# Designs tried in a protein design run: peptides against a protein of PDB entry 5FRP. Part 46

Target 1, 225 residues: chain A of PDB entry 5FRP
Amino acid sequence: VEWTESIPQIIATREDISKELNQALAKTFIDSDPRVRRTSVMIFNKVPVTEIWKNITNKAIYTSLLHLAREKHKEVRELCINTMAKFYSNSLNEIERTYQNKEIWEIIDTIPSTLYNLYYINDLNINEQVDSVIFEYLLPFEPDNDKRVHRLLTVLSHFDKKAFTSFFAFNARQIKISFAISKYIDFSKFLNNQESMSSSQGPIVMNKYNQTLQWLASGLSDSTK

## One batch from the design tools (peptide; aimed at target 1 A169 W215)

Design b2_p25_1_s3 (made by RFdiffusion4, then SolubleMPNN; from b2_p25_1, 14 letters changed)
Fold by OpenDDE base, seed 5:
Structure b2_p25_1_s3 (fold): chain B 225 residues (1-225), chain A 25 residues (1-25)
Amino acid sequence: as target 1 above (225 residues)
Amino acid sequence: DDLEELEKLKEEEEKEKKELEELKK
């Protein structure tokens, strides 16, 4: 009988400890020191996704994580973007949707929209990073068609209007890039042929080659910045 | 304004598309 009476107290104690920890953790995401914010983001990289979902129950933490995607501090922002994308992917793969975690999922499901909305900042570095995490984490290569479609539908199902617009725009851009690369290859082959270079088309193709390169380069971030 | 930024992006994309089409020629 005595053991039964102790159970509620133990549960209450665990809940209290968990709550305090979550509250303390929530504060670290909004800390003025970028090093503290960075460390907080790294928790989502270092701790298994299943443990995060189990132990981090404060919604404010997840909301704050997403907010850091627009952080002024470059290093923290870049880390956050990668982290949240990876966390989203891992969550989809490993975490079941339950009634208990519904509220957290409502936040996590906004990650794709949050990421696609970053394109509106019109920063080449951010754009490149978002492109990267989309291909790596949001819409990764999946040979199984059913899984691929399911993932795509999941990602799109929580898009806002801005995210949809961004999605189509950048997909169109990727197609254009692919086409430009193909042309670059063709022009390169032509120019590498001495007979072709000596032809009347040589100068024309050279010009097109240069234009193609310039176009491709304009879409790339300056690695020096 | 996010809308203005979107319009700029669309304009840039259209410009790029035109340039690419001209290169096909």
Scores: peptide ipSAE 0.019, ipTM 0.585, DockQ to the pose 0.048
OpenDDE base, seeds 1, 2, 3, 4: peptide ipSAE 0.028, 0.016, 0.032, 0.018; ipTM 0.615, 0.563, 0.633, 0.578; seeds 1, 2, 3, 4 fail the geometry check

Design b2_p25_2 (made by RFdiffusion4)
Pose (drawn by RFdiffusion4):
Structure b2_p25_2 (pose): chain A 225 residues (1-225), chain P 25 residues (1-25)
Amino acid sequence: as target 1 above (225 residues)
Amino acid sequence: DEEIENFLENIDNEFESLDEILNSD
């Protein structure tokens, strides 16, 4: 851990080495101890994306980084998901393509598909995290009308069938969810004024709204929240 | 393929649960 903690500054201060470091971090990314794996993925977080793209070039680093996204260990998996997504976003907003660096890009480009494939594990927390992460770094809410799409295509550019099916299923659910929140408000407004304390639908509509709110809460990690 | 099917079945089950709620008296 002590050794792994020093790399970001070294990489940030010297290009003298990209050989031994690439040789070492590869082992550091698959060590038995999760502390070192965390401290390893923290590199992609602490040192700027450009210096990563310049200094570390070994194929195994990126594959291990993305590989850990499916890991049992939680603290490593979450930081991994967040990191490789923010990295994917920054890894397009700063670094262009040439004839030689494309060799590794087929990994950076399979990040969104890998991210979308996490939904298939069917974990509430992970689904929530991927949800949160995608719209934070991948498909941002800014800044304009045209580029969102221009990049959306580049995100969709490298998908497997699963990534597409899930990408569309996430969208198919959106309408059903909208049809729910809209009725949720249409039912929640029932308390604006006295419509039926026990009249028209008092004994029935309360237990439609009260039971309907559970449907939206069934997908969240903490439904009691 | 099996994962895609299981995933879509889970979505369908969710929709069926919503229909059951909406069709309740």

Design b2_p25_2_s1 (made by RFdiffusion4, then SolubleMPNN; from b2_p25_2, 10 letters changed)
Fold by OpenDDE base, seed 5:
Structure b2_p25_2_s1 (fold): chain B 225 residues (1-225), chain A 25 residues (1-25)
Amino acid sequence: as target 1 above (225 residues)
Amino acid sequence: DKEIEEFLERLKAEEEQLDKILNSP
């Protein structure tokens, strides 16, 4: 009987501790020190998604995480982009939608839009990273058709206009890249044939080969930067 | 949205450039 009377106090104490922790954590995402911000982002990578959802209840933390995708510090930004994409995917896979977590889901559901909106920054490095996380986390390979469609619909259902536009543009871009690669291969095969190279088409194909490579390269960031 | 338009124009230009490369004589 005495134990039952202590339960409300224990719950209240735990809730208070949780609130304080959440408030403290929220502040770290906006800390002036990029190392602090980095550490905060890493929590989402180091802690299982189920535990994150359970213990991080302050919506401001999730909002702040999303904002870091546009932060000035390159390392933190890159980490954030990867982290939020992965967290989104893990959440979709492992977290059920309930009344209690609805407000958090409303934020998490904006992650795809947040990521696709980064294409408008017109930074090649960011573009490549966004491409990568889309294929790895947002729209990964899924052999099950129903799951694949469901994931796609989930991602699209919360898009803003900009995200929709960049989504279609991204897909179109991928098709063009694929086509360019195919042509590159064709040209390479042609150039590796001595008889073909000696033909009147030899110089023409060589030129197209070089231009195709240049075009492909122009879409890639300099890894040395 | 101006940003959308500019973005699409850039991508279109890239695609057109590829087409020129591949369809040039």
Scores: peptide ipSAE 0.439, ipTM 0.894, DockQ to the pose 0.828
OpenDDE base, seeds 1, 2, 3, 4: peptide ipSAE 0.436, 0.437, 0.435, 0.435; ipTM 0.894, 0.894, 0.894, 0.894

Design b2_p25_2_s4 (made by RFdiffusion4, then SolubleMPNN; from b2_p25_2, 12 letters changed)
Fold by OpenDDE base, seed 2:
Structure b2_p25_2_s4 (fold): chain B 225 residues (1-225), chain A 25 residues (1-25)
Amino acid sequence: as target 1 above (225 residues)
Amino acid sequence: DEEIEKFLKKEEEEEKKLEAILNSP
């Protein structure tokens, strides 16, 4: 743990990280101690993306990072999911594609697919986190149409079949959620009107209101778990 | 892919639940 914690400082201060250090770092991502794995993931958060690409040349490190998205340890997994999504976004924004970094890009380009494949675990907490990182890092709001389209195409260009499927399902779900929210608002307005509530439709709308809320809530993870 | 089919089926079921709520008399 202690030596791994020093790695961000080393990367920041040294231009060339030795092959041996890269190999040693690669081992920390698969360490049996979740604290070691956590510290290793944190390197990607503490070190600028440009320095990571420059100094971390062992492709196994990147592969191992992606693998941690399915880790059993919740904290490490959650950290990894956020980290890899952010790292992907930062890489797209700051790292040029060159012949020299092609092999690393081949791994990094799989991050979107890796994340969208997490939906198949069928865990509400994971789903919520993936939803979050999609909006925050993978497909953030972009007012420039050309940039938005380019980003979307980049994200989709390396999808596997599973990722495409979950992508479309995600979007469909968002549309349905939006529709449900709209109906919730309509029902709420209706219920706030005394004349409407006194009508024959009052009880019907009240029931639909409750059911709609329940449906919306069922799609949310329990924050206590 | 069986996993894809199961996933899609679940999504469809959730959509149908919403439709049932909203389209019920």
Scores: peptide ipSAE 0.483, ipTM 0.907, DockQ to the pose 0.854
OpenDDE base, seeds 1, 3, 4, 5: peptide ipSAE 0.481, 0.482, 0.483, 0.482; ipTM 0.907, 0.907, 0.908, 0.907

Design b2_p25_3 (made by RFdiffusion4)
Pose (drawn by RFdiffusion4):
Structure b2_p25_3 (pose): chain A 225 residues (1-225), chain P 25 residues (1-25)
Amino acid sequence: as target 1 above (225 residues)
Amino acid sequence: EEAEEEYEEAVEEALEEAEEFVESL
């Protein structure tokens, strides 16, 4: 851990080495101890994306980084998901493509599909995290009308069938969710004024709204929240 | 429990419809 903690500054201060470091971090990314794996993925977080793209070039680093996204260990998996997504975003907003660096890009480009494939594991926390992560770094809410799409296509550019089916299923659910929140408000407004304390639908509508709110809360990790 | 079952069924239907849509392309 002590050794792994020093790399970001070294990479940030010297290009003298890209050989031994690439040789070592590969082992450091698959070590038995999760602390070192965490401290390893923290590199992609602490040192700027450009210096990563310049200094570390070994194929195994990126594959291990993305590989850990499906790991049992939680603290490593979450930081991994967040890191490789923010990295994917920054790895397009700063670094162009040439004849030689494309060789590794096929990994940076399969990041969204890998991210979308996490939904298939069916974990509430992970689904929530991917949800949060995608709209934070991948498909941002800014800044304009045209580029969102221009990049949306580049995100969609490297998908497997599963990524597409899940990409569309996430969208098919959106309408049904909208049809829910809208009725949720249409039912929640029932308390704006006295419509039926026990009249028209008092004994029935309360237990439609009260039971309907559970449907939306069934997808969240903490439904009681 | 019932809302959870209905939610799971809606998730399954959405997945089936997305599979059929992707195959149609």

Design b2_p25_3_s1 (made by RFdiffusion4, then SolubleMPNN; from b2_p25_3, 10 letters changed)
Fold by OpenDDE base, seed 3:
Structure b2_p25_3_s1 (fold): chain B 225 residues (1-225), chain A 25 residues (1-25)
Amino acid sequence: as target 1 above (225 residues)
Amino acid sequence: EKAKKEYEEELKKAEEEAEKYVESL
């Protein structure tokens, strides 16, 4: 743990991290202690993306990071999912594709597929987290159409079949959610109008409102569990 | 359970669309 905690400072201060240090760091990602694994993941959050790409050259580290997305330890898994999504986005924005970093990019380019494949676990908490990181990091809001399309194509370019399936399912679900939210808003506006509430439609809309809320809530995980 | 089934159905449809997409490449 203490050794791993020192790594961010070492990366920040040294231009060249030795092969041995990279090998040692790779082992920390598969350590039996969740705290060690957590600390290892945090390196990707504490160190600038450019410095990570420069100094972390062992591909096993990146591969191991991706594997932690399916970690049994909830906290480590959740941290990993956020970290890898953010790292992917930052890498796309800040790291050029070169011959020298090609092997690392081959791994990093699988992050979207790795994340979308988590939907097959059929865990509501995981699904919510994946939804969140998709909107925040993978496919963020981009008003420029060309940039948005380019990002989308980049994300999709390395999808496996299962990831594509999850992608379409995700989009279909988002459309349904969007529709439900739209209806929720409409019903809320209706119910906030006294004349409308006093009408024959009042009870009907109230029922639909409750059904809409129930449907929306059913897709949410219990934050206490 | 219903949400799971709906998701599975959507996944299946998405698989079919993905297959069509791959076939179009």
Scores: peptide ipSAE 0.022, ipTM 0.510, DockQ to the pose 0.266
OpenDDE base, seeds 1, 2, 4, 5: peptide ipSAE 0.021, 0.014, 0.017, 0.020; ipTM 0.490, 0.436, 0.466, 0.445

Design b2_p25_3_s2 (made by RFdiffusion4, then SolubleMPNN; from b2_p25_3, 13 letters changed)
Fold by OpenDDE base, seed 5:
Structure b2_p25_3_s2 (fold): chain B 225 residues (1-225), chain A 25 residues (1-25)
Amino acid sequence: as target 1 above (225 residues)
Amino acid sequence: SEAKEKYEKELKEAYEKAKKYVEEL
């Protein structure tokens, strides 16, 4: 239906109205009518990720998208959860991190945490949906171990404490992964300490890290088989 | 189905509202 494509088409074709569009869209995401909010979310499904990043520059839109994951309207919420997860994945795959898009990335990077935090709502339907989107979009099947590990690390890199706790709890059936992640975090902290890298312990830590990565890679591959 | 038509109508209305926001800017 032509009307269903109107907004997406506007986004894709009209750079000149980008500011106005962004302002308008920001309003639609917070509209009192759930149908309008739903339609707004659908933009992220209908417009290519590259075009969204190009044309949607108002950070409030992204923030609002994430906020809709907790809204009361079930249909909109469910759509939002799926949409943001997919959008996150697509963004990781297709969008480069630049200085210009840094602020948007700062928001998008919170999507994993946002999703994992939904487990604290303790709603079965939400939990099932979050599980689904995690496996479909956040941590999709990746045959390349390095890519898989990298994705995992990327997802975890912006976790808050609650998200980590949730992640560990739900992945606790793979206690081994949690342990490996913990080691990775420790290693990351070590790496961030430049003074420690110059120490005799550097190679040892690196070895442990590599072993951990290998284990993670192996464990993740086994979980997908 | 009537339900589908209703949904499509509602969706259309929502899009029109969104479009109106853009046009009023």
Scores: peptide ipSAE 0.055, ipTM 0.544, DockQ to the pose 0.012
OpenDDE base, seeds 1, 2, 3, 4: peptide ipSAE 0.052, 0.049, 0.055, 0.017; ipTM 0.555, 0.549, 0.551, 0.404; seed 1 fails the geometry check

Design b2_p25_3_s3 (made by RFdiffusion4, then SolubleMPNN; from b2_p25_3, 9 letters changed)
Fold by OpenDDE base, seed 5:
Order: structure tokens, then C-alpha cells, then sequence
Structure b2_p25_3_s3 (fold): chain B 225 residues (1-225), chain A 25 residues (1-25)
């Protein structure tokens, strides 16, 4: 743990870290202690993306980071999912594609597929987290149409068949959620009107309101779990 | 035009398949 905690400072202070240090760091991502794995993932959050790309040259580290998205330890997994999504976004924004970093980019370009493939686990908490990181990091709101399209094409260009399927499923679900929210709002407005509630439609709308709420709630993870 | 129609059809079919998968989830 303590050794791994020192790594961010080493990366920040040195221009080049040794091959041996990279190899040692790679081992920490597969350590039996979840605290060590957690600390290793945190390197990607604490160190600027430019310094990570400069100093972490062992491809096994990046591969191991991606593998932790399916980690057994919940906290490490959740941290990894957020970290890899953020790292992907930062890399796209700040790191140029060169001949020297091509092999690392080949790994990093699989992050979107890795994330979308997590939907196949059928875990509501994982699904919610993946939804969040998609909107925050993978496909953030971009007012520039050309940049938005370019980002979308970049994300999709490395999808496997499963990721494409999940992508379409995700979008379809989002449309349904948006529609349900719209109906929830409409029903809420209706129910807040006393004249409307006293009408023959009052009980019908109340029932639809409850059904809409139940449907929306069924798609949410239990925050207590 | 024909290529656009085929692309729109493929997108629609993909969307329908995705909707079925979302409903199966």
C-alpha cells in the first residue's frame, strides 16, 4: 500500500520512470489486497493524463485497469469504471495519436466497448454507473456539432458487436425513460389541479401516475445496497 | 436515396432489436 501511494509523487517529479517501476506498478493492479488495487487505480485520478501517458509505458497496466471494471470488490470496481471513463475522455482531449503511443491507444480505444459490455452483467448498480459515465465522460454534451459527431464516431469506431447492441439498447431505454418522465410531469400537473382531480379522469390519471412512478423506480438501483 | 433507405431500415431494425433486448432486461 505505502509503496503504491508513493507512485503518483514519483510520476509527477520524474520525467521518466524506469521499466522496472512500470513492471512493479503492473503487479499492483492484480494484487490480492483490494486496497492496493484501489490505490493503483487512484494513480490515474491523481496524476495528469499527459504525465500518465508519458511515464506509464507498460501496456499491461492499461489492460489491467480495464480488467478491474469486472472486479469482485465493489468499491474497486466502481472506482475503476469512473476512472477509466474519465481517463478515456481526458486522453481524447489531451493526447495526440503518435506512432510511439499507438499500442497504448489500441487499448484505450477499447474503453467504450469495455464499459458498454458491463450492461450484460445485468446489475442495476453497474448499469446506473455506466449510464452516468457515458453522459459525463464518453459522450458528454458538446454544443459544437462537428466535435460531437467526431466524438461519437470515435467511440463507435472501436465497438465490438456486443457493444453496438448495448449502445442501441441504452439509447432505446433513454428514450423510454424520457417519455416516462414527460408523462410523470403531465400527470403531476393534472393531479395538482383540483378541478381535474374532481373529474371522471381523476382516478384514471392517478392510476397512470402510480404506474409511471413504479416503472421509473424499477429502473433505479437501491441506493442502500 | 436507396442506400439511405437501406441505412434507415437497418437503423430501425437495430432499434427494434435493441428495444426488445431492453424489454427483456
Amino acid sequence: as target 1 above (225 residues)
Amino acid sequence: EKAKEEAEKAEKEALEEAEKKVEEL
Scores: peptide ipSAE 0.020, ipTM 0.416, DockQ to the pose 0.084
OpenDDE base, seeds 1, 2, 3, 4: peptide ipSAE 0.010, 0.010, 0.008, 0.017; ipTM 0.375, 0.418, 0.409, 0.434

Design b2_p25_3_s4 (made by RFdiffusion4, then SolubleMPNN; from b2_p25_3, 10 letters changed)
Fold by OpenDDE base, seed 1:
Structure b2_p25_3_s4 (fold): chain B 225 residues (1-225), chain A 25 residues (1-25)
Amino acid sequence: as target 1 above (225 residues)
Amino acid sequence: DKAEEEYKKALEEAYKEAEKKVEEL
């Protein structure tokens, strides 16, 4: 753990050798030993996202990280899938798009497509993991409609044709559920306001509320099978 | 732990190689 945390500090302190250090790090992602590859992926989990973007400037490292999503070694692959999804989410939240980091963003923006393309492997364990990281990191629950739509549009903006196909097949329902939950929250707030219930809109909102609940109940029943 | 040690060693070797290149410059 301590050595991984030291990497950004070493690179930041020695700008003159930063290129060589990045090249050395890039080699560890393609090392024949899966333990070395695993340790390399763990850098993205243990180091703050801002420090990674600042100090890891070799685009080959990010490209290699994405390739490990199809790694033969199960443990490394599973770690990589979780890591890249989390890193994508953290990057969207914490990293500004600049001219200097444009080339890295071009790679990072392909993470959603990379993950959705894993459905074509037709492996149940991979599919379950992809579903999990989509819900947790790519398209997390967001009660604010504008933020939720913006995140969705961001995720979709760099999809290839295969990713779009997978999205509609597997995850279009999840988006609908997210919108329904948001409406449920709004209806619940409305119903808790006595003045709003006594208004002419009260019966209309109650009807929409009941329809939303029925739809949610039907969706949850399918996820438990 | 062993994997981390091996990676640390690889990084240290890379650092030393980078230092040698800087000294040759």
Scores: peptide ipSAE 0.028, ipTM 0.472, DockQ to the pose 0.010
OpenDDE base, seeds 2, 3, 4, 5: peptide ipSAE 0.027, 0.015, 0.008, 0.030; ipTM 0.447, 0.345, 0.316, 0.471; seeds 2, 4, 5 fail the geometry check

Design b2_p25_4 (made by RFdiffusion4)
Pose (drawn by RFdiffusion4):
Structure b2_p25_4 (pose): chain A 225 residues (1-225), chain P 25 residues (1-25)
Amino acid sequence: as target 1 above (225 residues)
Amino acid sequence: DEEVEEIIEEAFELAEETIEEFEES
């Protein structure tokens, strides 16, 4: 851990080495101890994306980084998901493509598909995290009309069938969710004024709204929240 | 074209399975 903690500054201060470091971090990314793996992925977080692209070039680093996204260990997996997504966003907003660096890009480009494939594991927390992460770094809410799409295509550019089916299923759910929140408000407004304390639908509509709110809460990690 | 239709069908199947799981919950 002590050794792994020092790399970001070294990489940030010296290009003298990209050989031994690439040789070492590869082992550091698959160590038995999760502390070192976390301290390893923290590199992609602490040191700027450009110096990563310049200094570390070994194929195994990126594959291990993405590989850990499916790990049992939670603290490593979450930081991994967040990191490789913020990295994917920054790894397009700063670094162009040439004839030599494309060799590794096929990994940086399969990040969204890998991210979308996490939904298939069916975990509430992970689904929530991927949800949060995608709209934070991948498909941002800014800044304009045209580029969102221009990049949306580049995100969709490298998908497997699963990534598409899940990409679309996430979208097919959106309408049914909208049809729910809209009725949720249409039912929640019932308390604006006295419509039926026990009249028209008092004994029935309360237990439609009260039971309907559970449907939206069934997908969240903490439904009781 | 056939592959696109297959992808769309699978997406609907996944969406339906998720909705059914929510209803069961």

Design b2_p25_4_s1 (made by RFdiffusion4, then SolubleMPNN; from b2_p25_4, 12 letters changed)
Fold by OpenDDE base, seed 3:
Formats: structure tokens, sequence, C-alpha cells
Structure b2_p25_4_s1 (fold): chain B 225 residues (1-225), chain A 25 residues (1-25)
């Protein structure tokens, strides 16, 4: 009986230690020294994604990571952009969505939008880096059509208006209208799958599908004028 | 777990050192 009473105290102590560490880490992300900020970002590269999600529970850390994408210090910014893209991809592949991690996922799901918004800075080096991480981490080559469509839908599901616009501008530059149509067909097939529609993401995907359709329709109408 | 702890401790140390430098300025 006495041993059972000590377990809550040990758990509480570990939680307290974890909280203190998280608070300390949150401060390092906003430190005035670029070296400190760099070291903080490197945690996300050195530690497995599963361990990060388990141990880093302060949402401010993730928010601060995303803000560093617009950092003035070039090296820190470049590192951050690569890190967040990779972290996003790894999270999608390895981390299950649960009630407990919902608040963190709400932040992580904004990474694609954060990256696509960097195109509006109109910096060639940033654009090149964003292009690179999109192809490597966000929308990697996937021969399986269902997996490819699912990833695309996931990436688009949390886009703001600006990110959505930049996405289509990017695709319009790289991919002929024929490819957009092909994706539309793939989307339609995916949405017609009953299992996909019954998921909690079904309505969100449907909404984004409709937005994509409206955009395609508008783009085609503008090109015919 | 141990590797993450070490990294966090290092980060905390760096943060404290920088805070001291700001207070001395």
Amino acid sequence: as target 1 above (225 residues)
Amino acid sequence: DEELKEILEEAEKLAKEEEKKREEK
C-alpha cells in the first residue's frame, strides 16, 4: 500500500521535471543569440520524432519553431525550414492523432501553410529551399495513388487562403493543367471510397475538394477570357 | 529519453548563460 502511494509522487516529480525542461527549451527558441536558437532547432533533427512528441509537450515550443521560418539569421532560418518540413513528414508517418496530442497537431498541421507563405517574401533563395522541401518532405514522390492523394489532401486541409493561392501558382508553373485534372480525378476516386468519407476528416477533405474545384473552374474561366 | 534529456539540459545551460550576459549589460 505504501509503495502505491509513492508512485503518484514519482510521476508528479517526473512531470515537474519535464515541465521545467519544456519551459527552459521554450526560452531557448526565443533567445537573442542565434547559436542558442540553432541548437534548439537541432533538437528536432537529433531526437527521433516519437521521442519529441512524447517529451516536448509545451505548445509554445512548436509555435516558436514555426516562427523561426522567418528568422533574420539566414543559417537559423534555413535550418528551421528544413527541420520543420522533415518533422512534419515524419510526424505524418509515425505519430497517431489522439486526443492528448490534438493541440500539438493543430500547430504541426500549419507547417505546410507556413512554408508556402514564404513564397510571398519573393526571395529566390527562400523559394528554392521551399521548392526543395516540398518535393523532399511535404509532397514526396509516391507511386501509390491512394497514398499520394491522401498526403496531398492532408497538406491542403489546413491551408490558409495565401498558401492555397501559392500552391496553385506553383503547380501552374510546374504542372500543365492536365496534371491538375488528373489530381482532380484521383480526388474524386478517393472521396468515393466509403471508408474515407466516414472518417472524421471526410468533411474537411470534401470542403477542400470543393474549393479546389472552384479554383480550377475559376482558373479555366479566366484563361478562356 | 536520455539523449533528449541531455540536449534539453544543454539548451537550458545556454539560455541561462545568455540571460546572465544581458543582465551584465
Scores: peptide ipSAE 0.055, ipTM 0.531, DockQ to the pose 0.012
OpenDDE base, seeds 1, 2, 4, 5: peptide ipSAE 0.032, 0.036, 0.012, 0.024; ipTM 0.430, 0.454, 0.277, 0.461; seed 1 fails the geometry check

Design b2_p25_4_s3 (made by RFdiffusion4, then SolubleMPNN; from b2_p25_4, 14 letters changed)
Fold by OpenDDE base, seed 5:
Structure b2_p25_4_s3 (fold): chain B 225 residues (1-225), chain A 25 residues (1-25)
Amino acid sequence: as target 1 above (225 residues)
Amino acid sequence: SEELKEILEEAEKLAKEEEEKAKKK
């Protein structure tokens, strides 16, 4: 009987400890020492996403994490950009949306917009990093079409106008490349069939194939510049 | 996890150290 009476105190103590820890952690994200900020960001990279969501309940911590994407200190910024993208992806994969975590999700759902808005800084290194994390974490290659579409819709559903503009500017290129590659493959298959080449469609397909190759060549040349 | 606790303890330590430095300035 005495053991049951201690449970509420233990829970309360744990909640209080958790609150204090969250408050302390929130301060480390805004610390003047970039090493402290770096260490704080590393929590999101080292600790499993499920444990982060369970133990970090102060929304200010997540907001501060997102703010560090614009950090002046290069190492902290680069780490933050990678970490938040990875954390977003892991959260989408492993964390369910509940009433209790709704407020945190409202912040986490802004990560894609936060990342795409970094393109407006017009820094080559930042742009390259954002491209990398988008490809690796935000919109990774997914062979399952339903999952891929769902991920895409999830990412897009929380975009601001600026993020949409950036998305269309950069992804329109990727989408066009993907379609062009698909067409290239189809045309290549058609051209490899001698019966199809001798058909009335042969010259038309060959012309489209050449146009596709020229477009791909021009698009790839622009990507190397 | 034990790892999270250790990290949070380190973070708390760092936060306290910075608070102490801020009070001395």
Scores: peptide ipSAE 0.077, ipTM 0.570, DockQ to the pose 0.011
OpenDDE base, seeds 1, 2, 3, 4: peptide ipSAE 0.025, 0.024, 0.024, 0.018; ipTM 0.468, 0.469, 0.453, 0.414; seed 1 fails the geometry check

Design b2_p25_4_s4 (made by RFdiffusion4, then SolubleMPNN; from b2_p25_4, 14 letters changed)
Fold by OpenDDE base, seed 5:
Structure b2_p25_4_s4 (fold): chain B 225 residues (1-225), chain A 25 residues (1-25)
Amino acid sequence: as target 1 above (225 residues)
Amino acid sequence: EEELKKILEEAEELAKKEFEKREKE
């Protein structure tokens, strides 16, 4: 009988502790010190996704995480972008949708849109990072067609108009890059052939080569050139 | 849970240090 009477108190205590923890964590995400914000983001990177969903129940934390993707501090922003993309992917893979976690999922489901909307900042480094996390986490290579389609539909299901626009632009860019790389290789082979260079086609190919390089240079950062 | 707690404690400690720094300035 005594043990039964203690159960409600234990449950209440656990809830209180959890609430306090969540409140404290929520404050760290909006702290003025970038180091504190960085450490907060690292929770989502270091702690298993299942444990995060279990213990972090304050919606404001997730909202704040997403907001950090646009913060001024470069290191924190970059970390946040990678972390939120990874967290999204892990959540899709490991977390079931339930009535209890519905409200959190509503926030998490906006991660793809949040990421795609970063293209509108028109920052080359951000664009490249977004490209990277999309390829790695949002729409990873999946040999199973059904899984791939399901993932794609899931990602797209919560897109706003801006995200769709960015998505199509991304796809168009990828096609163009692929084509440009292919042409670059072809041009390089041609240019390495002295006989070809001495032909009437030599100057034409050289011009196209230069145009291709200029185009690539305009869309890719120096680190990727 | 333990890892989460550890990371949170680290964040809180950093916040505390920053606060103390600002109070001294």
Scores: peptide ipSAE 0.101, ipTM 0.579, DockQ to the pose 0.013
OpenDDE base, seeds 1, 2, 3, 4: peptide ipSAE 0.000, 0.094, 0.097, 0.000; ipTM 0.279, 0.564, 0.566, 0.244

